Peptides against a protein of PDB entry 6RO1. Designs and how they scored, part 78

Target 1, 216 residues: chain A of PDB entry 6RO1
Amino acid sequence: LGKEIEEYIHKPKYCLPFLQPGRLVKVKNEGDDFGWGVVVNFSKKSNVKPNSGELDPLYVVEVLLRCSKESLKNSATEAAKPAKPDEKGEMQVVPVLVHLLSAISSVRLYIPKDLRPVDNRQSVLKSIQEVQKRFPDGIPLLDPIDDMGIQDQGLKKVIQKVEAFEHRMYSHPLHNDPNLETVYTLCEKKAQIAIDIKSAKRELKKARTVLQMDEL

## One batch from the design tools (peptide; made by RFdiffusion4, then SolubleMPNN)

Design b2_p17_8_s1 (from b2_p17_8, 5 letters changed)
Fold by OpenDDE base, seed 3:
Formats: C-alpha cells, structure tokens, sequence
Structure b2_p17_8_s1 (fold): chain B 216 residues (1-216), chain A 17 residues (1-17)
C-alpha cells in the first residue's frame, strides 16, 4: 500500500511540477536511504533506447543530500552513499533519477545561491534539522490528490484501501484490547496531528502566498 | 544495475547533462 502510492508520486507526469529549487524530497537507492534532501535543480535529458532507437527522456534532479565522506573520494566513478548513522557526513549535490524520489514534501526551503562552499551546503542541513524539529511527527508530505492533483482512479482506489485498512486496523484491536482509552487517545492524537499537519500546510501555503505577494 | 535504475555517477551525469 505505501509503496503503491510511491509508484504514483515518483512518476515524472505527476512530480515534475513540484520539483522547484528548495523543495524537500526523500531519496532512496535500493538499500541506501539518504533521508530528506533539498532540490537544487531539475533537467530533462534526451535519451535513446539502445534496442529500439525510441526517444526515452531521462529526468534528472540535482538533490543536496547528506553523503558519507568516504563516498566522496570516488564520486567521479562511484555513486554517492548516505552518511552512516554515527557520521556527521557532508551535504553534496547529487544527480538523482526522478523515480528514486520516495517522498515529496509540501515544505520548500530558501537555499544559498552559491552551494560551492562546504559551509553553505552544511547550513542547508541545519535548516532541514530545524524543519524536522518543527514537525516531530514527520515532515509534511504533499497530498497526491489535494496538492498534486492526481486524478488516477488506481491511486484513488489505493488511498481508499489504505483508509479502509487503517480504519480496520484501528477498529479490530478496539474489540479485543482492554486499553480502549489508549487507542482512542492515539486515534484522536493521530486525527489531531492530521488536522494540525493540514492546518500547518494551510498556514505554510498562506505564509508562502504572502511571501510571494511581498516579492511582487 | 542499468543507469536508468540507480544514482548517477559524476561522469555519467556529465555525459547526460
């Protein structure tokens, strides 16, 4: 179910309009989880399929990611690796194929104009960490229907199955667990967190609309 | 993995970009 939603949101036809500079995104490459990074730039590249000669456009997003310092030594010939849990790491601009985006946030950050200095790149990590502190339940995601405008009936059926599964997962333990009050308090907290995330998204959208009006 | 399914190296990115 969660993976089936990811298979919609990472499709270029849906996500490209949201890949502006400063957008928070998650990047995963097989077993490598980079966590939250920041979009720096996006490019469409013409590619030709080797077997058919058909045009197969590649979509590359440059993402500022927390990388291991070891992976930077061979960064010409080897793919970047995520920083180890115990490592500080270093923020690097990494070219990422768009289908490797596991999540897209409603949040956009201001980024330094020059990302060549290490200190400017590391300042963005501090900004990500500050956003994570403001959202203890996790950085707000773009809603695939309400924010991204995806009209796909397959996605709507997946969302309905997730909602029905969540509702069943909350309703089935309520029949057999003597801690009914704890589950109601967790459901009310989750509903309140969902309302607070929706309100924080609306306030962030309003504050962003105000900031766009003050830049005009 | 084929280039279409992994992170790009800096050399691969320079050839595509």
Amino acid sequence: as target 1 above (216 residues)
Amino acid sequence: MPTGYRLLTKEEAKKLL
Scores: peptide ipSAE 0.222, ipTM 0.798, DockQ to the pose 0.025
Fold by OpenDDE base, seed 2:
Structure b2_p17_8_s1 (fold): chain B 216 residues (1-216), chain A 17 residues (1-17)
Amino acid sequence: as target 1 above (216 residues)
Amino acid sequence: MPTGYRLLTKEEAKKLL
């Protein structure tokens, strides 16, 4: 389910409008989880499929990522690696293919104009950590439907399955109570409260995204 | 891995970008 949503959000046709400078994004490459980074810029490159001659545009996003200092020594010839949990790491601008974006946040940060100095890059890590402290349940995601405008019926079905699964998980502790109608009304109220919490988290997200832009 | 499924090196990025 989460991976099936990822398969939609990382598609260029959906995510590109949201890859503005300062956007928080999560980068994952196989077993390497970089966590949250910050978009610096993106580029579209014309690519031609070698076997069909078909134009297959390649989208590269430059992302400030927390990298291991060891991986940076060979950064010319080797791909960067995520910092270990016990390591401070170093923030580096890493070119990432857009399909390696595992999540896109609603949060945008101000970034220094010059990212050449290490202190300017490390300041962005402090800003990410401050956002993480403000969101103990995790950094808020863009809603694929409401924020990203994805109209794909496959995604709508996945979201409906997630919501129905969450509803069933929240109803399962209540399935031991013989009053099914009160449980359905409480589950509809809890689904409505979850929608209202999601809506209130969206309004608080709109208000906090504005407030975080004014306080940072 | 194909370049299309991993992080780019700085050299690959310079060739692409």
Scores: peptide ipSAE 0.219, ipTM 0.793, DockQ to the pose 0.026
Fold by OpenDDE base, seed 5:
Structure b2_p17_8_s1 (fold): chain B 216 residues (1-216), chain A 17 residues (1-17)
Amino acid sequence: as target 1 above (216 residues)
Amino acid sequence: MPTGYRLLTKEEAKKLL
């Protein structure tokens, strides 16, 4: 359910109006979760699909993200990596493709005009951490329907399923169970495994389709 | 990985930006 909502939110036609400087966004690249970062700017780039010659515009968002210090050294040739949980890390402006935005917040921060000084970048991390303290249940998301104006019937059906699931979850006797954290952790692991199986099945289908084309 | 599914390197960003 959450991932199905993400598939709508990260679409340029929906998210671009909300990618103003200072907007809080989550960035995730496969296994690399950067958590909450701050939009610095965005740009539309002309891209040509190599196989079709079709214009496929790439949208690049510069996001201030908490990166590992190790990722700094190789940042020319390697993608940035998130700071380890035990690491302070360093805030860096990272060019991110828009489809790597996993969430968009209703919160917009003030950002320093000059992000070249490390201290100015690290001040934004303090601001993110202060927002996180103010929202113990998590940083507020933009509502995809009410705030983002998404009229897609597929999304509306996903939201209705989420709301009906949440209502059932909060109405469930387990909501007051002392073992709730253990149950949540097991449910999250099960959800992740189900996603990994779905991904692996998609890759296997692609590989089989290529093999079938080489046999014709 | 195709450039379209990962974070851009600084060099890739300089070529695009």
Scores: peptide ipSAE 0.223, ipTM 0.799, DockQ to the pose 0.023
Fold by OpenDDE base, seed 1:
Structure b2_p17_8_s1 (fold): chain B 216 residues (1-216), chain A 17 residues (1-17)
Amino acid sequence: as target 1 above (216 residues)
Amino acid sequence: MPTGYRLLTKEEAKKLL
């Protein structure tokens, strides 16, 4: 469900009007989650598909991201990496393909005009952290229908399923049951026991296969 | 992976930008 919404939001057709300087965005590349960064600018580049000669425009957004200091040393030849949890990191302007945006916020920040000084880039990190403190439940997202104007019927059906799921979850009698934590803990323990039984059966099958090879 | 599914290197960005 959440991932299906992301597949609409990151499309250039829908997100480009919202990629103004100072817009908060999330960047994710495979297993690398940068969290919240800030749009600096974007560029449309004419590209030609090598096999068809068709125009395939590339959209590159420059995003100010919290990067590991180690990844910055090799930034010519290697992709930037997110800062480790215990690392201070450094804010760097990173060129990102638009489809790597996992979320777009309704929030826009004021950014320094000159991002060449480290202190100016690090001031933006302080501003992101201040916004995160103001929104303990998470930084607000752009609404894909009301804010972004996406009229796709597939997206509307996904949202209706999310809302119907959330309504059922919050209206469920167990949601206010003081035993809910006990029920969840019992369900998790049951799931773990089922994994452990499956693991033990695999180990027992391997041990029997080894014993059968020693008897031959 | 095709360049289209990862972060750009500084050299790749300089060629595109």
Scores: peptide ipSAE 0.251, ipTM 0.807, DockQ to the pose 0.027

Design b2_p17_8_s2 (from b2_p17_8, 6 letters changed)
Fold by OpenDDE base, seed 4:
Structure b2_p17_8_s2 (fold): chain B 216 residues (1-216), chain A 17 residues (1-17)
Amino acid sequence: as target 1 above (216 residues)
Amino acid sequence: MPTGYTLLTKEEAEKLL
């Protein structure tokens, strides 16, 4: 279900309008989870499909990611690797294909104009960490329908299935409770409260993102 | 050609840029 939503979100036709400088994104490449990084820029590249000769544009996103120190040393010839859990790592601008974006946040940070200095890159890590502290339940995502305007009926069905699965998952512990209706109503209220907390966190964030742009 | 599922190396990115 989460992966099925990702398959919509990372499509260029949906995500490109939201890949502004400072946008928080998650980057994942197979087993390599970089966690949250910050969009620096994106570019459209001409690509020719080897089998069809058709032009299939590649979208490369430069993302400031927390990389291992080894990745920094070998960044010319080797693919960047995420910092190990025990490692501080270093923030590096890494070119990634747009489909490697596993999540897009409604947070947009201010970023230094010059990311060549290490200190400027590391300042962005501090800003990410500050956002993470402000959102202990996780950095808020863009809503694929409400924020990203995705009208795809397949996505709507996936979201409905997620909501119905969450509802069922909250209801499953209750299948043996004779007070099933009361606990269903409490779980629906809890799910609604979680949605309302998520929406209120989005509104508070819209308000705070405006406030942080006014305070910086 | 950049393998459609990998992070680009700096050299791969420079070849695309």
Scores: peptide ipSAE 0.023, ipTM 0.619, DockQ to the pose 0.026
Fold by OpenDDE base, seed 2:
Structure b2_p17_8_s2 (fold): chain B 216 residues (1-216), chain A 17 residues (1-17)
Amino acid sequence: as target 1 above (216 residues)
Amino acid sequence: MPTGYTLLTKEEAEKLL
């Protein structure tokens, strides 16, 4: 379910319009979770598939990520590694294939014009940490339907399955309650209130993210 | 072929940027 949504979101046809400088994105490479970083830039490269001769464009996103200081020593020859939980790490601009974007936030930060100074890069980490404090339930995601405009019926079915699974998980402790209809109506109201709280938190987040970005 | 590194090295990025 979450991975199935990710497979839609990281597709260039859907995510590229949202990969503006300052966009918060989550980067994950197999076992390496970098957490939340900030888009700096993206590029399109023409790649020719070796077997078909077809143009398969590669999309590379430059993401400011919290990297381990150890990995940075070899950053010319070795891929950057995420900072350990206990280390400070260092924010580095890391080129990332677009399919490694595990999440895209509705939040867009202002970034320094010059990211060459370490202090400018580390200032962005402070901004990410401030956003994380403002969102204790996690950094707000772009809605794949409402924000990203994904009309794919497969994704709609996945979301409906997630919603129905969430509804069933919330109803399953209540499946032992003989007032199943009242609980379904309360769980539909609570799912609708959770959707309405998600939508109202999104509208309040859209309004508050715009208002709080002017103060940062 | 760029090796299956989903994270590009800075050098691989400079070759791909």
Scores: peptide ipSAE 0.025, ipTM 0.619, DockQ to the pose 0.026
Fold by OpenDDE base, seed 1:
Structure b2_p17_8_s2 (fold): chain B 216 residues (1-216), chain A 17 residues (1-17)
Amino acid sequence: as target 1 above (216 residues)
Amino acid sequence: MPTGYTLLTKEEAEKLL
C-alpha cells in the first residue's frame, strides 16, 4: 500500500511542479535511506533509449542530504552513502534521479544562496531538525490527490484501501465487549476526528505552505 | 527491469550536465 502510493508520487509527470528550491523530500536508494533532505534545483536532460531510439527525458534533482564522511572521500567515483546513526555526517548536495524520491513534503525551507561553505549546508540540517521537532507525528506529506492533482483511478482505489484498512485496524483491538453501541459511536467519532485532524492539517498546511523560519 | 541508475556520482552527473 505505501509503496504503491510512492510509485505514483516519484513520477516526473506528477512531482516536477513541486521540486522547487527548499522543498523537503525523502531520498531512498535500495537499502540506503538518507531520510529527509532539501531540493536545491532540478535539471531535465535528453536521453535516447539504446534499444528503441526514442527520446526518454532524464530528470536529475540536486538534493542536500546528510552523507557519511567516508563516502565523501570518494564522491567523484563512488555514490554517496547516508550518515550512520552514530556519526555526525556532513550535508552535501547530491545529484539524485527523480524516481529515488520516496516522499515529498508540503514544507518548503529557505536555503542559503551559497551552499559551498560547510556552515551554510549544516545550517539547513538544523532547519530540518527544527521541522522534525515541530511535527512529532512526522513531517507533513503532499496529498497526492488534493495537492498534487493526481487523477489516476488506480491511486484513488489504493488510497480508499488504505483508509478502509486504517479504519479496520482501529476497530479490531476492541474485543467482544458487550457495550458495542458506545464503542461504534467512539470509533465513528475517532474516524471523524481523524478526518477532521487530516482536514485541519490540510487547512493549517494551506496557511503554512512556506514556513519562513524568520525565527532562526 | 531497467537498472534504474542509483545516486549519480559527481562525475556521472557532470557527464549528464
Scores: peptide ipSAE 0.020, ipTM 0.579, DockQ to the pose 0.024
Fold by OpenDDE base, seed 3:
Structure b2_p17_8_s2 (fold): chain B 216 residues (1-216), chain A 17 residues (1-17)
Amino acid sequence: as target 1 above (216 residues)
Amino acid sequence: MPTGYTLLTKEEAEKLL
């Protein structure tokens, strides 16, 4: 279910309008999870499929990512690797294909105009870490429907299945509790609190997205 | 591996960019 939503949000037709400089994004390549990085820029490249001669445009996004210092030594010939959990790492601008974006945040950061100095790149890591502290439940995501404007009926059905599955996961432990009414009221309160936390996180996201533009 | 599944190397990026 979460992966099925990811298959929509990383599509160029949906995500490209939100890939402005400073946008927080998650990058994942197979087993390599870079976590949260910051968009620097993106480019459209003409690619020709070798077997069909059809134009298949590649979308490359330059993302400032926390990389292993060891992987950066071979960065000419080898792909960058994420910093190990015990490693400080180094922030590096890494070109990634747009389909490797696993999440897109509503948060945008101011980034230094010159990212050539290591200190300027490492300052952005401090800003990401500060955003993570401000959002202990996780950095706020763009809503695929409300923020990204995705009208796809397949996505709406996936979201409805996620909501129904979440509702079932919250209701399934309750089938064995004799206090079902109190727990349905607590699950309606918790679903309403989750809607109110999602709404308050959206309002706090709207208010803090406006305030983080003024306080950073 | 086809360029479509991995992070681009600097050389791959320089050929595309």
Scores: peptide ipSAE 0.026, ipTM 0.640, DockQ to the pose 0.025

Design b2_p17_8_s3 (from b2_p17_8, 5 letters changed)
Fold by OpenDDE base, seed 1:
Structure b2_p17_8_s3 (fold): chain B 216 residues (1-216), chain A 17 residues (1-17)
Amino acid sequence: as target 1 above (216 residues)
Amino acid sequence: MPTGYTLLTKEEAKKLL
């Protein structure tokens, strides 16, 4: 569900009008979650598809992201890596393909005009942290229908399923049941037991295969 | 406020920057 919504939101057709300087965006590249960063600018690059010769425009957004200091030393040869939770990191302007935006916030910050000084970049990190502190339940997202104006029927069906699921979850008698934690713990234990049985069956099958090889 | 925009005030931004 959340990933299906992401597949609409990160499309240039929908997100570009919202990629103004200071917009909060979440960036994820494969296993690397940078968390929340701030849009500095975006650019359209002409690209030609190698197989069709068709013009396929690439959209690159420059995002101020919290990077590991180690990744910045090798920034000429290696992609920037997110700062570890335990490190301070350093805020850097990173060129990001628009499809790597995993979320877009309704929040827009003021940013310094000159981001060359480290202190100006680190001031933006303080601003992000203060926004996160003001929104303990999470930084507010752009509504894909009401804010972004996405008219796609596939997205509308996904949202309706989410809303219907949430409504069922909150209306369920177990939602306020003091035994709910016990039910969840029992479900988790059942799931773990099922994994353990599947693992034990695999090990038993391997052991039988080894024993059969020693009898040949 | 225009739909889809939560802008920090200039004063809030100055406290954050």
Scores: peptide ipSAE 0.021, ipTM 0.601, DockQ to the pose 0.106
Fold by OpenDDE base, seed 2:
Structure b2_p17_8_s3 (fold): chain B 216 residues (1-216), chain A 17 residues (1-17)
Amino acid sequence: as target 1 above (216 residues)
Amino acid sequence: MPTGYTLLTKEEAKKLL
């Protein structure tokens, strides 16, 4: 379910319009979770599929990511690695294939014009951390339907299955509670609170999609 | 995927960008 949504969101046809500089994105490469980073730029490279001769454009996103200091020493020859939980790490601009974007936030930050100084890059980490404090339930995601405009019926069915599964997961512990009515009212209140949190996250999103680094 | 690199090195990026 979550992975199935991800497979839609990271498709260039859907995500590219939202990969503006300052957009918060989550980057994951197999076992390497970089967490939340900030889009700096994206590029399109014309690639030719070796087997078909068809043009298969590669999309590379430059993302400011928290990297391990160890990986930075070899950053010319080795791929960057995520910072360990216990280390400070260093924010680096890392070129990432678009399919490694595991999440796209509604939040867009102002970024320094010059990311060459370490302090400018580390200031962006402070801003990400402040956004994380403001959103204790996690950084708000782009809605794949309402924000990203994805009309794919497969995705709509996946979302409906997630919502129905969430509803069933919330109802299933409650199917063993003899107070089914109070529980339906609590599930309706929780579904309404989830809708109201989703709507309040949408309103907060409409009001604060763009955050200044100095206002964070 | 044709490039086995999901994360690009800075040198690979300079060749791709």
Scores: peptide ipSAE 0.021, ipTM 0.591, DockQ to the pose 0.025
Fold by OpenDDE base, seed 5:
Structure b2_p17_8_s3 (fold): chain B 216 residues (1-216), chain A 17 residues (1-17)
Amino acid sequence: as target 1 above (216 residues)
Amino acid sequence: MPTGYTLLTKEEAKKLL
């Protein structure tokens, strides 16, 4: 459900109007969850599809993200990595493909005009943290229908399933259980493990397909 | 401007900075 919504919101057709400087966005690259960052700008890049020669424009959003200090040393050769939970990290402007945006917030921050000084970048981290404190239930998302104006019937069906699931969840006798937070954390961990198993099975299938092609 | 903005006031932004 959440991933199916993500597949709509990260499409350039829908998200580009909302990628203004200061917009809060969540960035995830494979296993690397950067969490919430701030849009600095975006650019259209010319790209040629390798199989058709057709122009397929790539959209790159520059996002101010909390990166590990170690990843910054290798920034010439390696992609930035998210800061560890226990690490202070450093806020860096990272070029991100638009399809790596996992969420878009209704919140837009004021950002310093000059992000070259480290202190100005780190001030934005403080601003993100203050927003997170103000929204203990999570940073507000743009509504994909009401805010983003997405008319896709596939998305509407996904939203209806989410709402029906949430209604069933809140009507469940366990919703008032004082251990509910622990149960949710375990359910989220189980869901993540199921995703990771599905990913690992997909990579194993690809690797086997390559090996079979080398044996043919 | 697209709809759905929680625009922080300049004062709210100053409390966040």
Scores: peptide ipSAE 0.019, ipTM 0.563, DockQ to the pose 0.098
Fold by OpenDDE base, seed 4:
Structure b2_p17_8_s3 (fold): chain B 216 residues (1-216), chain A 17 residues (1-17)
Amino acid sequence: as target 1 above (216 residues)
Amino acid sequence: MPTGYTLLTKEEAKKLL
């Protein structure tokens, strides 16, 4: 369900108005969760689909992210990696495709005008950490309907399903079951399996699209 | 302006920076 909301909010037509400098965003690339970073700027890149000649513009967001110092040494040849849990890391401006934004916060920070000095970049990490302390339940998200103005009926149906699921979870008499931890672990495993099935279906669809392109 | 801004004030930002 959360991932289905992500598929709406990361669409350029919805998120671009909110990608101002200082906006908090969460970045995830495959298995790499960078956590919360700060938008520096965005750019529209002209892209042409190789098979149709159709203009498919790419949107690149420069996001200040906490990266591993090791990954930054190879940044010319390798993508930046998130800092390890035990690593301080280094804040670096990373170009990110808009579809890699997993969350967009209602919070917007002031950022230093010059992010070239390491100290100025690391000051933004302190600001993010201070925001996280102010929001112990997590950094507030933009509401996709109320804040982002998304009128898509598919999204509204997803939200209604989330709310109905949450209501059923809270109303379930299992709140007094001594097996609650086991049920949570099973629900998490079931959610992970549903994600893995959805991923495998996407890979199969990509593989079929590639096979159809080789048959054309 | 797009709705849903928790814009930190300049004073709040100075406490965070």
Scores: peptide ipSAE 0.020, ipTM 0.583, DockQ to the pose 0.117

Design b2_p17_8_s4 (from b2_p17_8, 6 letters changed)
Fold by OpenDDE base, seed 5:
Structure b2_p17_8_s4 (fold): chain B 216 residues (1-216), chain A 17 residues (1-17)
Amino acid sequence: as target 1 above (216 residues)
Amino acid sequence: MPTGYEILTKEEAEKLL
């Protein structure tokens, strides 16, 4: 279900309009989860499909990602690796194929004009962390239908299945678990959380306010 | 530069293209 939604979102046809500098995106490459990064730019590369000779344009997005310092030493020969959970890491601009974008946020950060200095790159990490603090239940996603305008019937069916699954997950445990209160409190917390995220998104959308992140 | 973020709507995202 989540993966099926990702398969629509990462399509260039849908995501490219939202890949502005400062846009928050999640990057995953196989087993490597970089988490949230920031779009710096994107480029279209001509690619020729090896089997058909057809022009298959590759889209590469440069994303500022938290990378392991170990992987940066080998950055000329090896792909960047995500920072370990216990590692500080370093923010690096990593060229990422657009299909590796697992999520796109409605949030766009103000980024430094010059990302060459390490301090400027690390300031963006602080900004991401501050956004994460403001959204404890997760950074707000672009709605694939309402925000991204995806009209694909396959996606609509996936979303309907997710909504029906969520509705069933909320309706079915309520009838059969003797620990009703703990499941209710978790479901109510999760539902209240989803409402609070939706309300915060709506307030932020209404406010059109550049939330100055005061550097705490 | 202002350290901050904005939420770009679809319309705002489309205006930047």
Scores: peptide ipSAE 0.153, ipTM 0.732, DockQ to the pose 0.516
Fold by OpenDDE base, seed 4:
Structure b2_p17_8_s4 (fold): chain B 216 residues (1-216), chain A 17 residues (1-17)
Amino acid sequence: as target 1 above (216 residues)
Amino acid sequence: MPTGYEILTKEEAEKLL
């Protein structure tokens, strides 16, 4: 289910309009989870399929990611690696294929215009961490239907199955399976998280409207 | 520089491109 939604969101047809500078995105490459990063820019690269001669455009997004200091030393020859949980890490601009975006946030940060200085890049990490503190339940996601406007019937069926599964979980009296309680506490936590994110999104939209009125 | 964030929907984000 979550992975099936990801397969729609990372498609260039749907995500490119949302890849503004400062947009929060999650990057995952195979086993490497970078967590939340910030879009700097994106570019279209012409790629020619070697077997068909067809032009298949590759989309590369430059994302500020928290990288291990070890990976930065080898950045000319090796792929960047995520910072270890106990490591401070360093914010680096990493070119990422758009299909490696595992999530896109409704949040856009104000970022420094010059990201060449290390201090400016590290200031963005502080801003991400501040946003994460304001969203204890997780950074708000773009809704694939309401925010991204995805009309795909396959995605609509996936979402309807999620909603129908959630509704069936809440409507069945959880009598007697201790393994279900652990899954349900995780699902209730996720559902409460989604409600709290929707509430916080509404409060922040109100706060933005107030700040725009105080600047007039 | 204004340190902060905004919530951008598609329509709000398309106005900034």
Scores: peptide ipSAE 0.274, ipTM 0.818, DockQ to the pose 0.413
Fold by OpenDDE base, seed 2:
Structure b2_p17_8_s4 (fold): chain B 216 residues (1-216), chain A 17 residues (1-17)
Amino acid sequence: as target 1 above (216 residues)
Amino acid sequence: MPTGYEILTKEEAEKLL
């Protein structure tokens, strides 16, 4: 289900209008989860399908990602790796294929114009962390239907299956499993997150929240 | 530096295209 939604949202047809500089995106490459990064820019590359000769445009998005410092030392020859959980890491601009975007946030950061200085890149990590603190249940996603305008009947069926599964999980009295309180709290949190995403979208639509990060 | 964020709705995202 989540992966089936991902297969729609990462399509250039749907996501390109939302890849503005400062947009929060989640990047995953195979086993490497970079977590949340920030769009810097995107480019269209001409690609020719080797088997058909058809022009299949390749879309590359430059994303500011938290990378392992170990991988950056070898960055001339090796792909950037995500920072380890306990590592501070370093924010780097990484070229990412658009299909590696596993999520797109409704949040757009104001980013420094010059990302060449390390301090400017690391300031963006502080901004991401501050957004994460404001959204304890997770950074808000773009709604694939309401925000992204995806009209695909396959996606609508996936969403309906999710909603019907959620509704069935609510309507079946799941027996006295002590995890039921956790599932109800997660489901009430998810319904409350959907309501709080709608309400927070409405309240934050009014609040250009200038985070004064006090320099402590 | 004041770091800011905004939530861009569909309508606001479309205005940046």
Scores: peptide ipSAE 0.303, ipTM 0.829, DockQ to the pose 0.490
Fold by OpenDDE base, seed 3:
Structure b2_p17_8_s4 (fold): chain B 216 residues (1-216), chain A 17 residues (1-17)
Amino acid sequence: as target 1 above (216 residues)
Amino acid sequence: MPTGYEILTKEEAEKLL
């Protein structure tokens, strides 16, 4: 269910309109979870599929990510690696294929115009951490239907299955399935995310008003 | 430099395209 929604969200036809500079995104590459990063820009690359003669557009997004210092030494030969939990790491601009975006936030940061200085890149990490403190239940996500405008009937069926599962889980606690803990944690996170998206959209309208009043 | 964030709704995101 969650993964099936990601398969819609990371499609270029849906996510590209939301990849503005400063947009918060989650990046995951196989086993490497970078967590939350910030979009810097995106580019369209042409890839020739060897078997179709058709140019399928590849999209690469440059994302400011918290990387391990070890991976920076090998940056000429190896892919960037996420910072270890206990590591400070360093914020680096990493080219990411758009399908590696696991989540897109409704939040857009104001970013420095020049990200060449290390201090400017590290200031963005402080801004991410400040946003995370304001959202203890997690950084708010874009709604795939309401915010991203995805009209795909497959996605609507996935959402309906999630809502029906959540409703069944709350109305009939399935006490007897050992796979329920993983599904409960996913559905609690998602019901909480959906409630928190609606509440955070309302509270952020209030918090935006407060931040604009403190800048006057 | 403005320190902060904004919430871009669909309508606000469409205005930046």
Scores: peptide ipSAE 0.277, ipTM 0.821, DockQ to the pose 0.455

